# Ledger of designs, part 80: peptides against a protein of PDB entry 7AL2

Target 1, 85 residues: chain A of PDB entry 7AL2
Amino acid sequence: YEIMLIRPKTIDDINYVVDQVLEESNPVILDLSFLEKESPANFKLAGEKIKQMRSNYGAEALLLSRCNDKNLIIIAPKGVSLVRK

## One batch from the design tools (peptide; made by RFdiffusion4, then SolubleMPNN)

Design b2_p25_4_s3 (from b2_p25_4, 12 letters changed)
Fold by OpenDDE base, seed 5:
Structure b2_p25_4_s3 (fold): chain B 85 residues (1-85), chain A 25 residues (1-25)
Amino acid sequence: as target 1 above (85 residues)
Amino acid sequence: HMMEILLEENPELKDFSEIESYYLS
């Protein structure tokens, strides 16, 4: 698989994340800081999509880093395990 | 040595995604 990196700015970007996780089975490392600052509605939508992927499709989500200008999350599809060492 | 991968500290994000936390040593 590939690991996709994206800082979503639009609904199309959010849907791209969903497609990568659910259709391509690729983990996605995404920075939600743009949506958090610029579009509360799309930030909410992104969160809803993350929850839906977790609840309905077995995806996992992990917060990697949060600071003033970064909200970094990894979303792993069902076939990829996130493991603590 | 260790990297912390955290539970969501932002209430809004936590409410929607319920992100889990792990550690790398």
Scores: peptide ipSAE 0.205, ipTM 0.631, DockQ to the pose 0.077
Fold by OpenDDE base, seed 4:
Structure b2_p25_4_s3 (fold): chain B 85 residues (1-85), chain A 25 residues (1-25)
Amino acid sequence: as target 1 above (85 residues)
Amino acid sequence: HMMEILLEENPELKDFSEIESYYLS
């Protein structure tokens, strides 16, 4: 698999994340800082998609970093384990 | 506020983060 990195800006980007996780089985590291600042509606949508992937498809998600300029989250598809040691 | 909602809706994110406090505006 590949690890995708993206800072979503549009609905198309959000759908891309979903496709990568669910269809391609690729983990995605995403920065939600743009959506949080620029598009409340799409930020909400992104959050809903994250929850759906976790709840319905066995994806895992972890907050990697939250600071003034970035909100980094990793989403791993089912079968790719996120391990903290 | 929006990020806090995201974290509340996704407890896994909250549990593994280094954030020490959460609040709603």
Scores: peptide ipSAE 0.365, ipTM 0.764, DockQ to the pose 0.088
Fold by OpenDDE base, seed 1:
Structure b2_p25_4_s3 (fold): chain B 85 residues (1-85), chain A 25 residues (1-25)
Amino acid sequence: as target 1 above (85 residues)
Amino acid sequence: HMMEILLEENPELKDFSEIESYYLS
């Protein structure tokens, strides 16, 4: 698999994340800081998609960093485990 | 505020956010 990195800015980017996790089985490291600052509606949508992937498709998600200008989250598809050292 | 909603809607994410080994910053 590949690890995809993205800072989503549009609905198309959000759907790209969903496709990578659910269809391509690729983990995604995403930064939600753009959506949080520029589009509350799309930030909410991104959150809903994360929850849906976890609840319905067995994806895992971890918060990697939260600071003034970054909201980094990793989403792993079912079958790729996120393991604490 | 919005991040708090995200964390509340994803309790596993919230739990892991308190684990030091998962922070990169």
Scores: peptide ipSAE 0.361, ipTM 0.760, DockQ to the pose 0.060
Fold by OpenDDE base, seed 3:
Structure b2_p25_4_s3 (fold): chain B 85 residues (1-85), chain A 25 residues (1-25)
Amino acid sequence: as target 1 above (85 residues)
Amino acid sequence: HMMEILLEENPELKDFSEIESYYLS
């Protein structure tokens, strides 16, 4: 698989994340800092999509880094396990 | 922090904010 890196800025970017996880089975490392700053509505949408992928499709998610200008999340599809060593 | 404000005003995002964290730095 590939690991996709993206800082979503639009709804299309959010849907791209969903497609990568569910259709391509690629983990995605995404920075939500743009959405949380510029579009609370799209930030909410992104969170809803992440929850749906976790609840309905067996995806896993971890918060990798959080500060004033960074919000890094990894989303892994069902076939990829996130393991803490 | 903008995220903290958003989470306070939008309880539906609380589950997302409570996921396990593995801070890189």
Scores: peptide ipSAE 0.281, ipTM 0.698, DockQ to the pose 0.042

Design b2_p25_4_s4 (from b2_p25_4, 11 letters changed)
Fold by OpenDDE base, seed 2:
Structure b2_p25_4_s4 (fold): chain B 85 residues (1-85), chain A 25 residues (1-25)
Amino acid sequence: as target 1 above (85 residues)
Amino acid sequence: SMRSIYLEEDPSLKDWEEIEDYYLS
């Protein structure tokens, strides 16, 4: 698989994340800081999509870091385990 | 802010369940 990296700015970007996780089975590292600052509605939408992927498709999600102007989350498709040491 | 109630200052390596409310509220 590939690890995709994206800082979503639009709904199309959010849907891209969903497609990568569910259809392509690629983990995605996303920075939600743009949406958090510029579009509360789309920020919430992104969160809802993450919740749905976890609840319905067995995806995992982990906050990597939130500080200053960064909000980094990794989403892994079913079959890719996120492990903390 | 209300969101700060659900997310500690400068958090890292947190499970989704710990942070969910910050992203859904």
Scores: peptide ipSAE 0.663, ipTM 0.915, DockQ to the pose 0.236
Fold by OpenDDE base, seed 4:
Structure b2_p25_4_s4 (fold): chain B 85 residues (1-85), chain A 25 residues (1-25)
Amino acid sequence: as target 1 above (85 residues)
Amino acid sequence: SMRSIYLEEDPSLKDWEEIEDYYLS
């Protein structure tokens, strides 16, 4: 698999994340810091998509880091596990 | 076969369920 890093700015970017996880089975490192600051509606939409992928498709999600200029979440598709060590 | 991504434990790491409310508000 490939790991994608994306800082989404549009709905198209959010849908790209969904496609990578569900259709391509690629983990995604997602930086939500732009949406968090600039678009509350799309920030919430991104959160809803993460919830849906976890609830309905067996994806995992984990916060990597949240600070002043970053909001990093890794999303793994079913079949790729996230393991803390 | 098993496919895993290993993450060094760190206080910044949080499971989605711990943070969900913030991202859905």
Scores: peptide ipSAE 0.761, ipTM 0.934, DockQ to the pose 0.902
Fold by OpenDDE base, seed 1:
Structure b2_p25_4_s4 (fold): chain B 85 residues (1-85), chain A 25 residues (1-25)
Amino acid sequence: as target 1 above (85 residues)
Amino acid sequence: SMRSIYLEEDPSLKDWEEIEDYYLS
């Protein structure tokens, strides 16, 4: 698999993340900082999609880092384990 | 902010369950 990196800015970007995780079985490292600042609605949508992928498809999600200038989350498809040591 | 009540300052390496409300509220 590949690890995809993206800083979503649009709904299309959010859907791209979903497709990568669910259809391509690729982990995605995403930075939600743009949406958090510029589009509260799409920020919430992204969160809802992450929740749905976890609840319905067994994806895992982990916050890598949130600070003033970034909001990094990794989403892994079922079968790719995220382990915090 | 209201959102900040769900997350400590400068969090890192947290499971989704710990942070979910921040992203859904």
Scores: peptide ipSAE 0.650, ipTM 0.913, DockQ to the pose 0.227
Fold by OpenDDE base, seed 5:
Structure b2_p25_4_s4 (fold): chain B 85 residues (1-85), chain A 25 residues (1-25)
Amino acid sequence: as target 1 above (85 residues)
Amino acid sequence: SMRSIYLEEDPSLKDWEEIEDYYLS
């Protein structure tokens, strides 16, 4: 698999994340800091998409860091497990 | 079989369930 890093700015970017996880089976490191500051509606939409991917498709999600104007979440598709060491 | 991504344990790491409300409010 490939690991994608994206800082989404638009709904199209959010949908790209969903496609990477569900269609391509690629983990995504997601920086939500732009949406958090610039679009509360799309920030919430991104959260809803993460919830849906977890609930319906077996994806995992983990907060990596929320500080210094970063909001990093890793999303792993079914078949890729996130393990703390 | 399952593949794994290993993350060094750190206080900044939080499960989705711990943070969900912030992202859905």
Scores: peptide ipSAE 0.761, ipTM 0.934, DockQ to the pose 0.931

Design b2_p25_5_s1 (from b2_p25_5, 7 letters changed)
Fold by OpenDDE base, seed 5:
Order: structure tokens, then sequence, then C-alpha cells
Structure b2_p25_5_s1 (fold): chain B 85 residues (1-85), chain A 25 residues (1-25)
């Protein structure tokens, strides 16, 4: 698999993340800080999509870092384990 | 906000609680 890195800015970017996780089975490290600041509606939509991938498709989602202008999350598809040692 | 506090306190953890709070908005 490939690990994708993206800072979504549009609905198309959100759908691209969904495609990478569900269709390509690629983990995605994403920064949600742009949506959080610029579009509360699209930020909520992104959250709904992440929850849907977790509940319906067995994806995992982990908060990696939070600061002033970063909101880093990793989403892993089913079959890729996130392990803490 | 409660959401910001939760984000700061739960780095490295599953997003269950944060996402549930976000969806309540």
Amino acid sequence: as target 1 above (85 residues)
Amino acid sequence: SELEKLKKENVGKDLDEILDLLLSL
C-alpha cells in the first residue's frame, strides 16, 4: 500500500480521501485545519465520512497532533493495523 | 471550547469521542 498525505480544502478532496481508504486500501494522513477554520459545514462532513468509514468498513482513525494550525489524523483501512509500542 | 480541550487531551487516541462531539454540532 501507499501512505497518502493531504490537507483537504474542498468536498472533492474529502471524497478523494474516502476513495483512497475504501477503494485503494491506502492509509491517509490528513490535516483538517483548513476545513476547521474555513468551512465548519465541510469540517462536519469530513467527520461524518470518517465515522462512516469506521462504523461500516472497519477503518481506524487516530489523532496524531493538534496545535494552532495543524489537526493531523491518520485513517487506516481494514487490514492495516495501527500499533502503539 | 470542550472540543478543543478534548483534542489536546487525546492526542494518540481513537477519535470516537471527538467525532461524536463534532457530529452533535
Scores: peptide ipSAE 0.124, ipTM 0.713, DockQ to the pose 0.944
Fold by OpenDDE base, seed 1:
Structure b2_p25_5_s1 (fold): chain B 85 residues (1-85), chain A 25 residues (1-25)
Amino acid sequence: as target 1 above (85 residues)
Amino acid sequence: SELEKLKKENVGKDLDEILDLLLSL
């Protein structure tokens, strides 16, 4: 698999993330800070899609970093486990 | 804010417990 990195800005970007996780089975490291600041509606949409991937497809999601200008998370497809040592 | 502090304290944890909090902004 490949690990994708993206800071989504549009709905197309959000759908790209979904496609990477569900269709390509690639983990994605996301920075949601742009959406959080610039588009509350799309931020909510992104969160809902993350919830759906977790609930329906066995994806995992962890918070990597949170501060005023960053909201970094990793989403892993079912076949890739996230392990904290 | 207290909300931001709480989010920072959850780094490394499963987002299931904190997603609603994150989305509340």
Scores: peptide ipSAE 0.115, ipTM 0.709, DockQ to the pose 0.666
Fold by OpenDDE base, seed 3:
Structure b2_p25_5_s1 (fold): chain B 85 residues (1-85), chain A 25 residues (1-25)
Amino acid sequence: as target 1 above (85 residues)
Amino acid sequence: SELEKLKKENVGKDLDEILDLLLSL
């Protein structure tokens, strides 16, 4: 698999993330800072999609970094485990 | 903000624990 890096800015970008996780089985490292600042509606949508992937498809997600200008989250598809040591 | 501080303190945790907090921003 590949690890995808993206700072989504549009709904199309959000759907790209969903496709990468569910169809391509690629982990995605997201920076949600653009949506958080520029589009509360799309930020909410992104969060809802993450919840759905976790609840319905066995995806895992965790916060990697949070500050004023970045909001990094990793989403791993079912079959790719995030292991904490 | 206090909310931003809480998020920063939860780095590495399962997103289910903090997702609602993230969405409140």
Scores: peptide ipSAE 0.126, ipTM 0.720, DockQ to the pose 0.628; fails the geometry check
Fold by OpenDDE base, seed 4:
Structure b2_p25_5_s1 (fold): chain B 85 residues (1-85), chain A 25 residues (1-25)
Amino acid sequence: as target 1 above (85 residues)
Amino acid sequence: SELEKLKKENVGKDLDEILDLLLSL
């Protein structure tokens, strides 16, 4: 697989993340800080998609870092395990 | 496709709850 990195800014970017995880089976490291600041609606949408991928499709999601200018999350598709040591 | 299925779903969960879950994992 490939690891995708993105700071989504549009609905198309959000759908791109979903496509990468569910269709391409690629982990995605994403920074939600742009959406959090600029579009509460799209930020909520992104969060909903993350939860749906976790709840319904076996994805794992982990918040890596959160501060004023960063909201870094990794989403791993089913079959890619996130392991903390 | 899985993408189309997800687009049609509506979880209706609070965003703060989602963030709390992500922090706990």
Scores: peptide ipSAE 0.046, ipTM 0.530, DockQ to the pose 0.048

Design b2_p25_5_s3 (from b2_p25_5, 8 letters changed)
Fold by OpenDDE base, seed 4:
Structure b2_p25_5_s3 (fold): chain B 85 residues (1-85), chain A 25 residues (1-25)
Amino acid sequence: as target 1 above (85 residues)
Amino acid sequence: SELEEFKKKHVGEDIDEYLDLLLSL
């Protein structure tokens, strides 16, 4: 698999993330900072999609960034485990 | 903000609570 990195700005980008996780089984490192600031509606949509992937498809997600200006999350498909040492 | 406080506190953890907060906005 590949690890995808994206800072989504549009609905198309959000859908791309979903496709990567669910269809391609690729983990995605996702920076939600643009949506958080610029589009509350799409920020919420992204969150809903993440929730759906976790609840219904066995995806895992972790918050990665402690930076105040970043909102960095990793989403892993069911076949890829996120392990904390 | 609550969101920022959560981010600082819960890095590396399951984001269920974070998503709940996010979706409440």
Scores: peptide ipSAE 0.288, ipTM 0.779, DockQ to the pose 0.826
Fold by OpenDDE base, seed 2:
Structure b2_p25_5_s3 (fold): chain B 85 residues (1-85), chain A 25 residues (1-25)
Amino acid sequence: as target 1 above (85 residues)
Amino acid sequence: SELEEFKKKHVGEDIDEYLDLLLSL
């Protein structure tokens, strides 16, 4: 698999993330900081999509960032395990 | 902010609580 990196800005970008996780089975490292700042509605939508992928498709998700100006999350498809050491 | 504080405390953990917080905004 590939690990995709994206800072989504549009609904199309959000759907791209969903396609990568569910159709391509690729983990995605995503930065939600643009949506958080520029589009509260799409920020919420992104969160809903992440929740749906976890609830309905067995995806896993973890917070990656400790930085104030970034909102980094990794979302991994079912079958790719995120392991904390 | 509350979101920033959460992110600092819970790096590497499951984001259930974070998603709930995010979706409440």
Scores: peptide ipSAE 0.286, ipTM 0.780, DockQ to the pose 0.774
Fold by OpenDDE base, seed 1:
Structure b2_p25_5_s3 (fold): chain B 85 residues (1-85), chain A 25 residues (1-25)
Amino acid sequence: as target 1 above (85 residues)
Amino acid sequence: SELEEFKKKHVGEDIDEYLDLLLSL
């Protein structure tokens, strides 16, 4: 698999994340800071889709950043485990 | 903000609670 990096700005970008996780089985490192600042509606949509992937498809998601300027999340498809040691 | 406080506290944890908070905004 590949690890995808994206800072989504549009609904198309959000759907890209979904496709990468569910169809391509690629982990995605996602920066939600643009949506958080610029589009409350799409920010919420992104959250809903992440929740759906976790609930329905066994995806995992973890926060990566502690910075107030960033909103970094890793989403891993089922079969790719996220492990903290 | 509440979101910022959550980010600082819960790095490396499953984001279920974070998503619930996010969706409540």
Scores: peptide ipSAE 0.287, ipTM 0.777, DockQ to the pose 0.808
Fold by OpenDDE base, seed 3:
Structure b2_p25_5_s3 (fold): chain B 85 residues (1-85), chain A 25 residues (1-25)
Amino acid sequence: as target 1 above (85 residues)
Amino acid sequence: SELEEFKKKHVGEDIDEYLDLLLSL
């Protein structure tokens, strides 16, 4: 698999994330900072999609960033486990 | 903000509560 990195700006980008996780089984490192500031509606939509992937498809998601100006998470498909040693 | 405070506290943890905050917007 590949690890995808994206800072989504549009609904098309959000759907791209979903396709990468569910169809391609690729983990995605996601920066939500653009949507958080520029489109609260699409920010919420992205959150709903992440929730759906976790609830219905066995995806996992963790926060990665400690910076206030960043909003980084990783989403892993069911076949890829996020493990902290 | 609540979201920024959450990020500082819960890096490396499951984001269930974070998603709840997002969905409350």
Scores: peptide ipSAE 0.291, ipTM 0.781, DockQ to the pose 0.833

Design b2_p25_5_s4 (from b2_p25_5, 8 letters changed)
Fold by OpenDDE base, seed 3:
Structure b2_p25_5_s4 (fold): chain B 85 residues (1-85), chain A 25 residues (1-25)
Amino acid sequence: as target 1 above (85 residues)
Amino acid sequence: SELEKFKKEHVGEDLDEYLDLLLSL
């Protein structure tokens, strides 16, 4: 698999993330900072999609960022486990 | 903000509570 990195700016980008996780089985590192500041509605939509992937498809998601100007998370498909040693 | 406070306190943890907070906006 590949690890995708994206800072989504549009609904198309959000759907791209969903496709990468569910169809391609690729983990995605997401920066939600653009949506958080520029489109609260799409920020919420992205969150709902992440929730759906976790609840319905066995995806895992972890928060990565400690910075105020970043909002980084990783989403892993069911076949890829996120493990902390 | 509440989101920024959460990010500082819960790095590396499951997003369950984060998503609940996000979806409450």
Scores: peptide ipSAE 0.223, ipTM 0.764, DockQ to the pose 0.854
Fold by OpenDDE base, seed 2:
Structure b2_p25_5_s4 (fold): chain B 85 residues (1-85), chain A 25 residues (1-25)
Amino acid sequence: as target 1 above (85 residues)
Amino acid sequence: SELEKFKKEHVGEDLDEYLDLLLSL
């Protein structure tokens, strides 16, 4: 698999993330900071999509950011385990 | 903010609480 990196700005970008996780089975490291700042509606939509992937498709998601100007999350498809050591 | 506080305190943890917080905004 590939690990995709994206800072989504549009609904199309959000759907791209969903396609990468569910159709391509690729983990995605995404920065939600643009949506958080520029589009509260799409920020919420992104969160809903992540929740749906976790709830309905067995995706895992972890918070990566400790910085206030980035909002980094990794979302991994079912079958790719995120392991904390 | 509450969201930033959460991000600093819960790096590497499951997003259940984060998503609930995010979706409540």
Scores: peptide ipSAE 0.223, ipTM 0.763, DockQ to the pose 0.806
Fold by OpenDDE base, seed 4:
Parts: C-alpha cells; structure tokens; sequence
Structure b2_p25_5_s4 (fold): chain B 85 residues (1-85), chain A 25 residues (1-25)
C-alpha cells in the first residue's frame, strides 16, 4: 500500500480521502486545518466521513498534531493497524 | 477553543472523543 498525504480543501478532496481508505486500502495522513478554518461545513463533513469509516468499515484514526495551526489525523484502513509503542 | 484544547491533550489517542467534539460544532 501507499501512504497518502493531503490537506483537503474541497469536497472532491474529502471524497478522495474516502476512496483512498476504503477503495485503495491506503492510509491517509490528513491535515484538516484548511477546512477547520475556511469551511465549517466541509470540516464537519470530513469528520462525518471519518466517523463512518471507523464505525462501519473498521478504519482507525489517531490525532497526530498538537500544533495550533495544524490538524493532523492519520486514518488507516482495516488491513493496516496503528500501533503505539 | 475546545478543539485546540483537545488537540493539545489527546495527541496519539483514538478519535472517538475528538469526532464527537468536532461534530458538535
């Protein structure tokens, strides 16, 4: 698999993330900071999609960034485990 | 903000609580 990195700005980008996780089984490192600042509606949509992937498809998601200017999340498909040592 | 507070305190943790907060906004 590949690890995808994206800072989504549009609905198309959000859908791209979903496709990568669910269809391609690729983990995605996602920076939600643009949506958080510029589009509350799409920020919420992204969150809903992440929730759906976790609840319905076995995806895992972790918060990666403590930076005030970033909102980094990793989303892993069911076949890829996120392990903390 | 509550979101920023959460980010500082819960790095590396499961996103259940984060998503609940996010979706409540």
Amino acid sequence: as target 1 above (85 residues)
Amino acid sequence: SELEKFKKEHVGEDLDEYLDLLLSL
Scores: peptide ipSAE 0.218, ipTM 0.758, DockQ to the pose 0.823
Fold by OpenDDE base, seed 5:
Structure b2_p25_5_s4 (fold): chain B 85 residues (1-85), chain A 25 residues (1-25)
Amino acid sequence: as target 1 above (85 residues)
Amino acid sequence: SELEKFKKEHVGEDLDEYLDLLLSL
């Protein structure tokens, strides 16, 4: 599989993330900092989509960053496990 | 903010609580 990296800025970008996880079965490392700062509505929408992927499709999601300038999250599709050592 | 505080404290943890917090705001 491929690991996708994206900093979503639009609804189209959010839907691209959904397609990568659910249709392509690719993990996505996404930076939500742009949406968090520039569009509270789309930031909330992104969160809703992540919740739906976890609840309905078995995706996993973890926080990766403590940085104030980046809001990094990894989303893994069902079949790709995230393991802590 | 509450979101920034959570982000700093919960790196590597499941997003369940983060998403609940986000959706409640």
Scores: peptide ipSAE 0.210, ipTM 0.753, DockQ to the pose 0.889

Design b2_p25_6_s1 (from b2_p25_6, 12 letters changed)
Fold by OpenDDE base, seed 4:
Structure b2_p25_6_s1 (fold): chain B 85 residues (1-85), chain A 25 residues (1-25)
Amino acid sequence: as target 1 above (85 residues)
Amino acid sequence: SEKENDKLLEEVAEVSEELREKMEK
């Protein structure tokens, strides 16, 4: 698999993340800082989709970093284990 | 755990709301 890195700005980007996780089984490192600041609606949408992937598809999400200009979350598809040491 | 993940995401949401509130004032 590949690890995708993206700072989504549009709904298309959000859907891209979903496709990567669910269809391609690729982990995605997300920076949600753009959506957080520029589009609360799309930020909420992204969050909802993350929850859906976790609840329904066995994805795992982990907050990596939150600061003024970053909101980093890794989403791993089922089968890719996120381990914190 | 799922609960832990929910808490993490909730934290993100809270920060986002704070930012939104600041921007609206």
Scores: peptide ipSAE 0.030, ipTM 0.564, DockQ to the pose 0.080
Fold by OpenDDE base, seed 5:
Structure b2_p25_6_s1 (fold): chain B 85 residues (1-85), chain A 25 residues (1-25)
Amino acid sequence: as target 1 above (85 residues)
Amino acid sequence: SEKENDKLLEEVAEVSEELREKMEK
């Protein structure tokens, strides 16, 4: 598999993340800082999509870092385990 | 832990709602 890195800016980007996780089975490292600052609605949408992938498709999500100018999350598809030591 | 991470993700969602509310004012 490949690990995708993306800082979503649009709904198309959000859907791209969903496609990568669910259809391509690729982990995605997301920076949600743009949406958080520029589009509250799309930021919420991104969060809802993450929850949906976790609840319905066996994806895992891990918040890597959140501060004023950073919002990093890794999403792993079913079959790729995220382990914190 | 998984529970801690879930709480953190929920916190992100709460911030989203807060931002939305601010934009509606």
Scores: peptide ipSAE 0.031, ipTM 0.575, DockQ to the pose 0.068
Fold by OpenDDE base, seed 2:
Structure b2_p25_6_s1 (fold): chain B 85 residues (1-85), chain A 25 residues (1-25)
Amino acid sequence: as target 1 above (85 residues)
Amino acid sequence: SEKENDKLLEEVAEVSEELREKMEK
């Protein structure tokens, strides 16, 4: 598999993340800082999509870093486990 | 830990709700 890195700016970008996780079975490292600043509605949508993937499709998510200009989350498909030591 | 990660993800969700509420005012 591949690990995708993206800083979503549009709804199309959010849907791209969903497709990568669910259809391509690729982990995605997301930076949500753009949406949080520029589109609160799409920021909420992204969060809801992450919750849905966790609840309904066995995806796993991990918050990597949150600061002034970064909001980094990794989401992995069901077949890929995230381990924190 | 797993419990800690769940709390962090919940924090992100809470921020999302706060922003939504501000937009609706």
Scores: peptide ipSAE 0.029, ipTM 0.568, DockQ to the pose 0.067
Fold by OpenDDE base, seed 3:
Structure b2_p25_6_s1 (fold): chain B 85 residues (1-85), chain A 25 residues (1-25)
Amino acid sequence: as target 1 above (85 residues)
Amino acid sequence: SEKENDKLLEEVAEVSEELREKMEK
């Protein structure tokens, strides 16, 4: 598999993330800092999509870093192991 | 831990709602 890195700016970018996780079975490292600052509505949408992938498709999500200038989350599809010590 | 990760993700969601409320006036 490939690990995708993206800083979403639009709804199309959010849907791209969903496709990568569910259709391509690729983990995605997300930087949500742009959406958080520029589009609270799309930021919320991204969060809801993450929750849905976790609840309905066995995806896992891990918050990597949250600060003023970064909001990094990794989403792994079912079958890719994320292990936290 | 899994529990810790869930807590962190919930914090992100709360921040999202806070920002939305501030902008929706």
Scores: peptide ipSAE 0.030, ipTM 0.570, DockQ to the pose 0.069

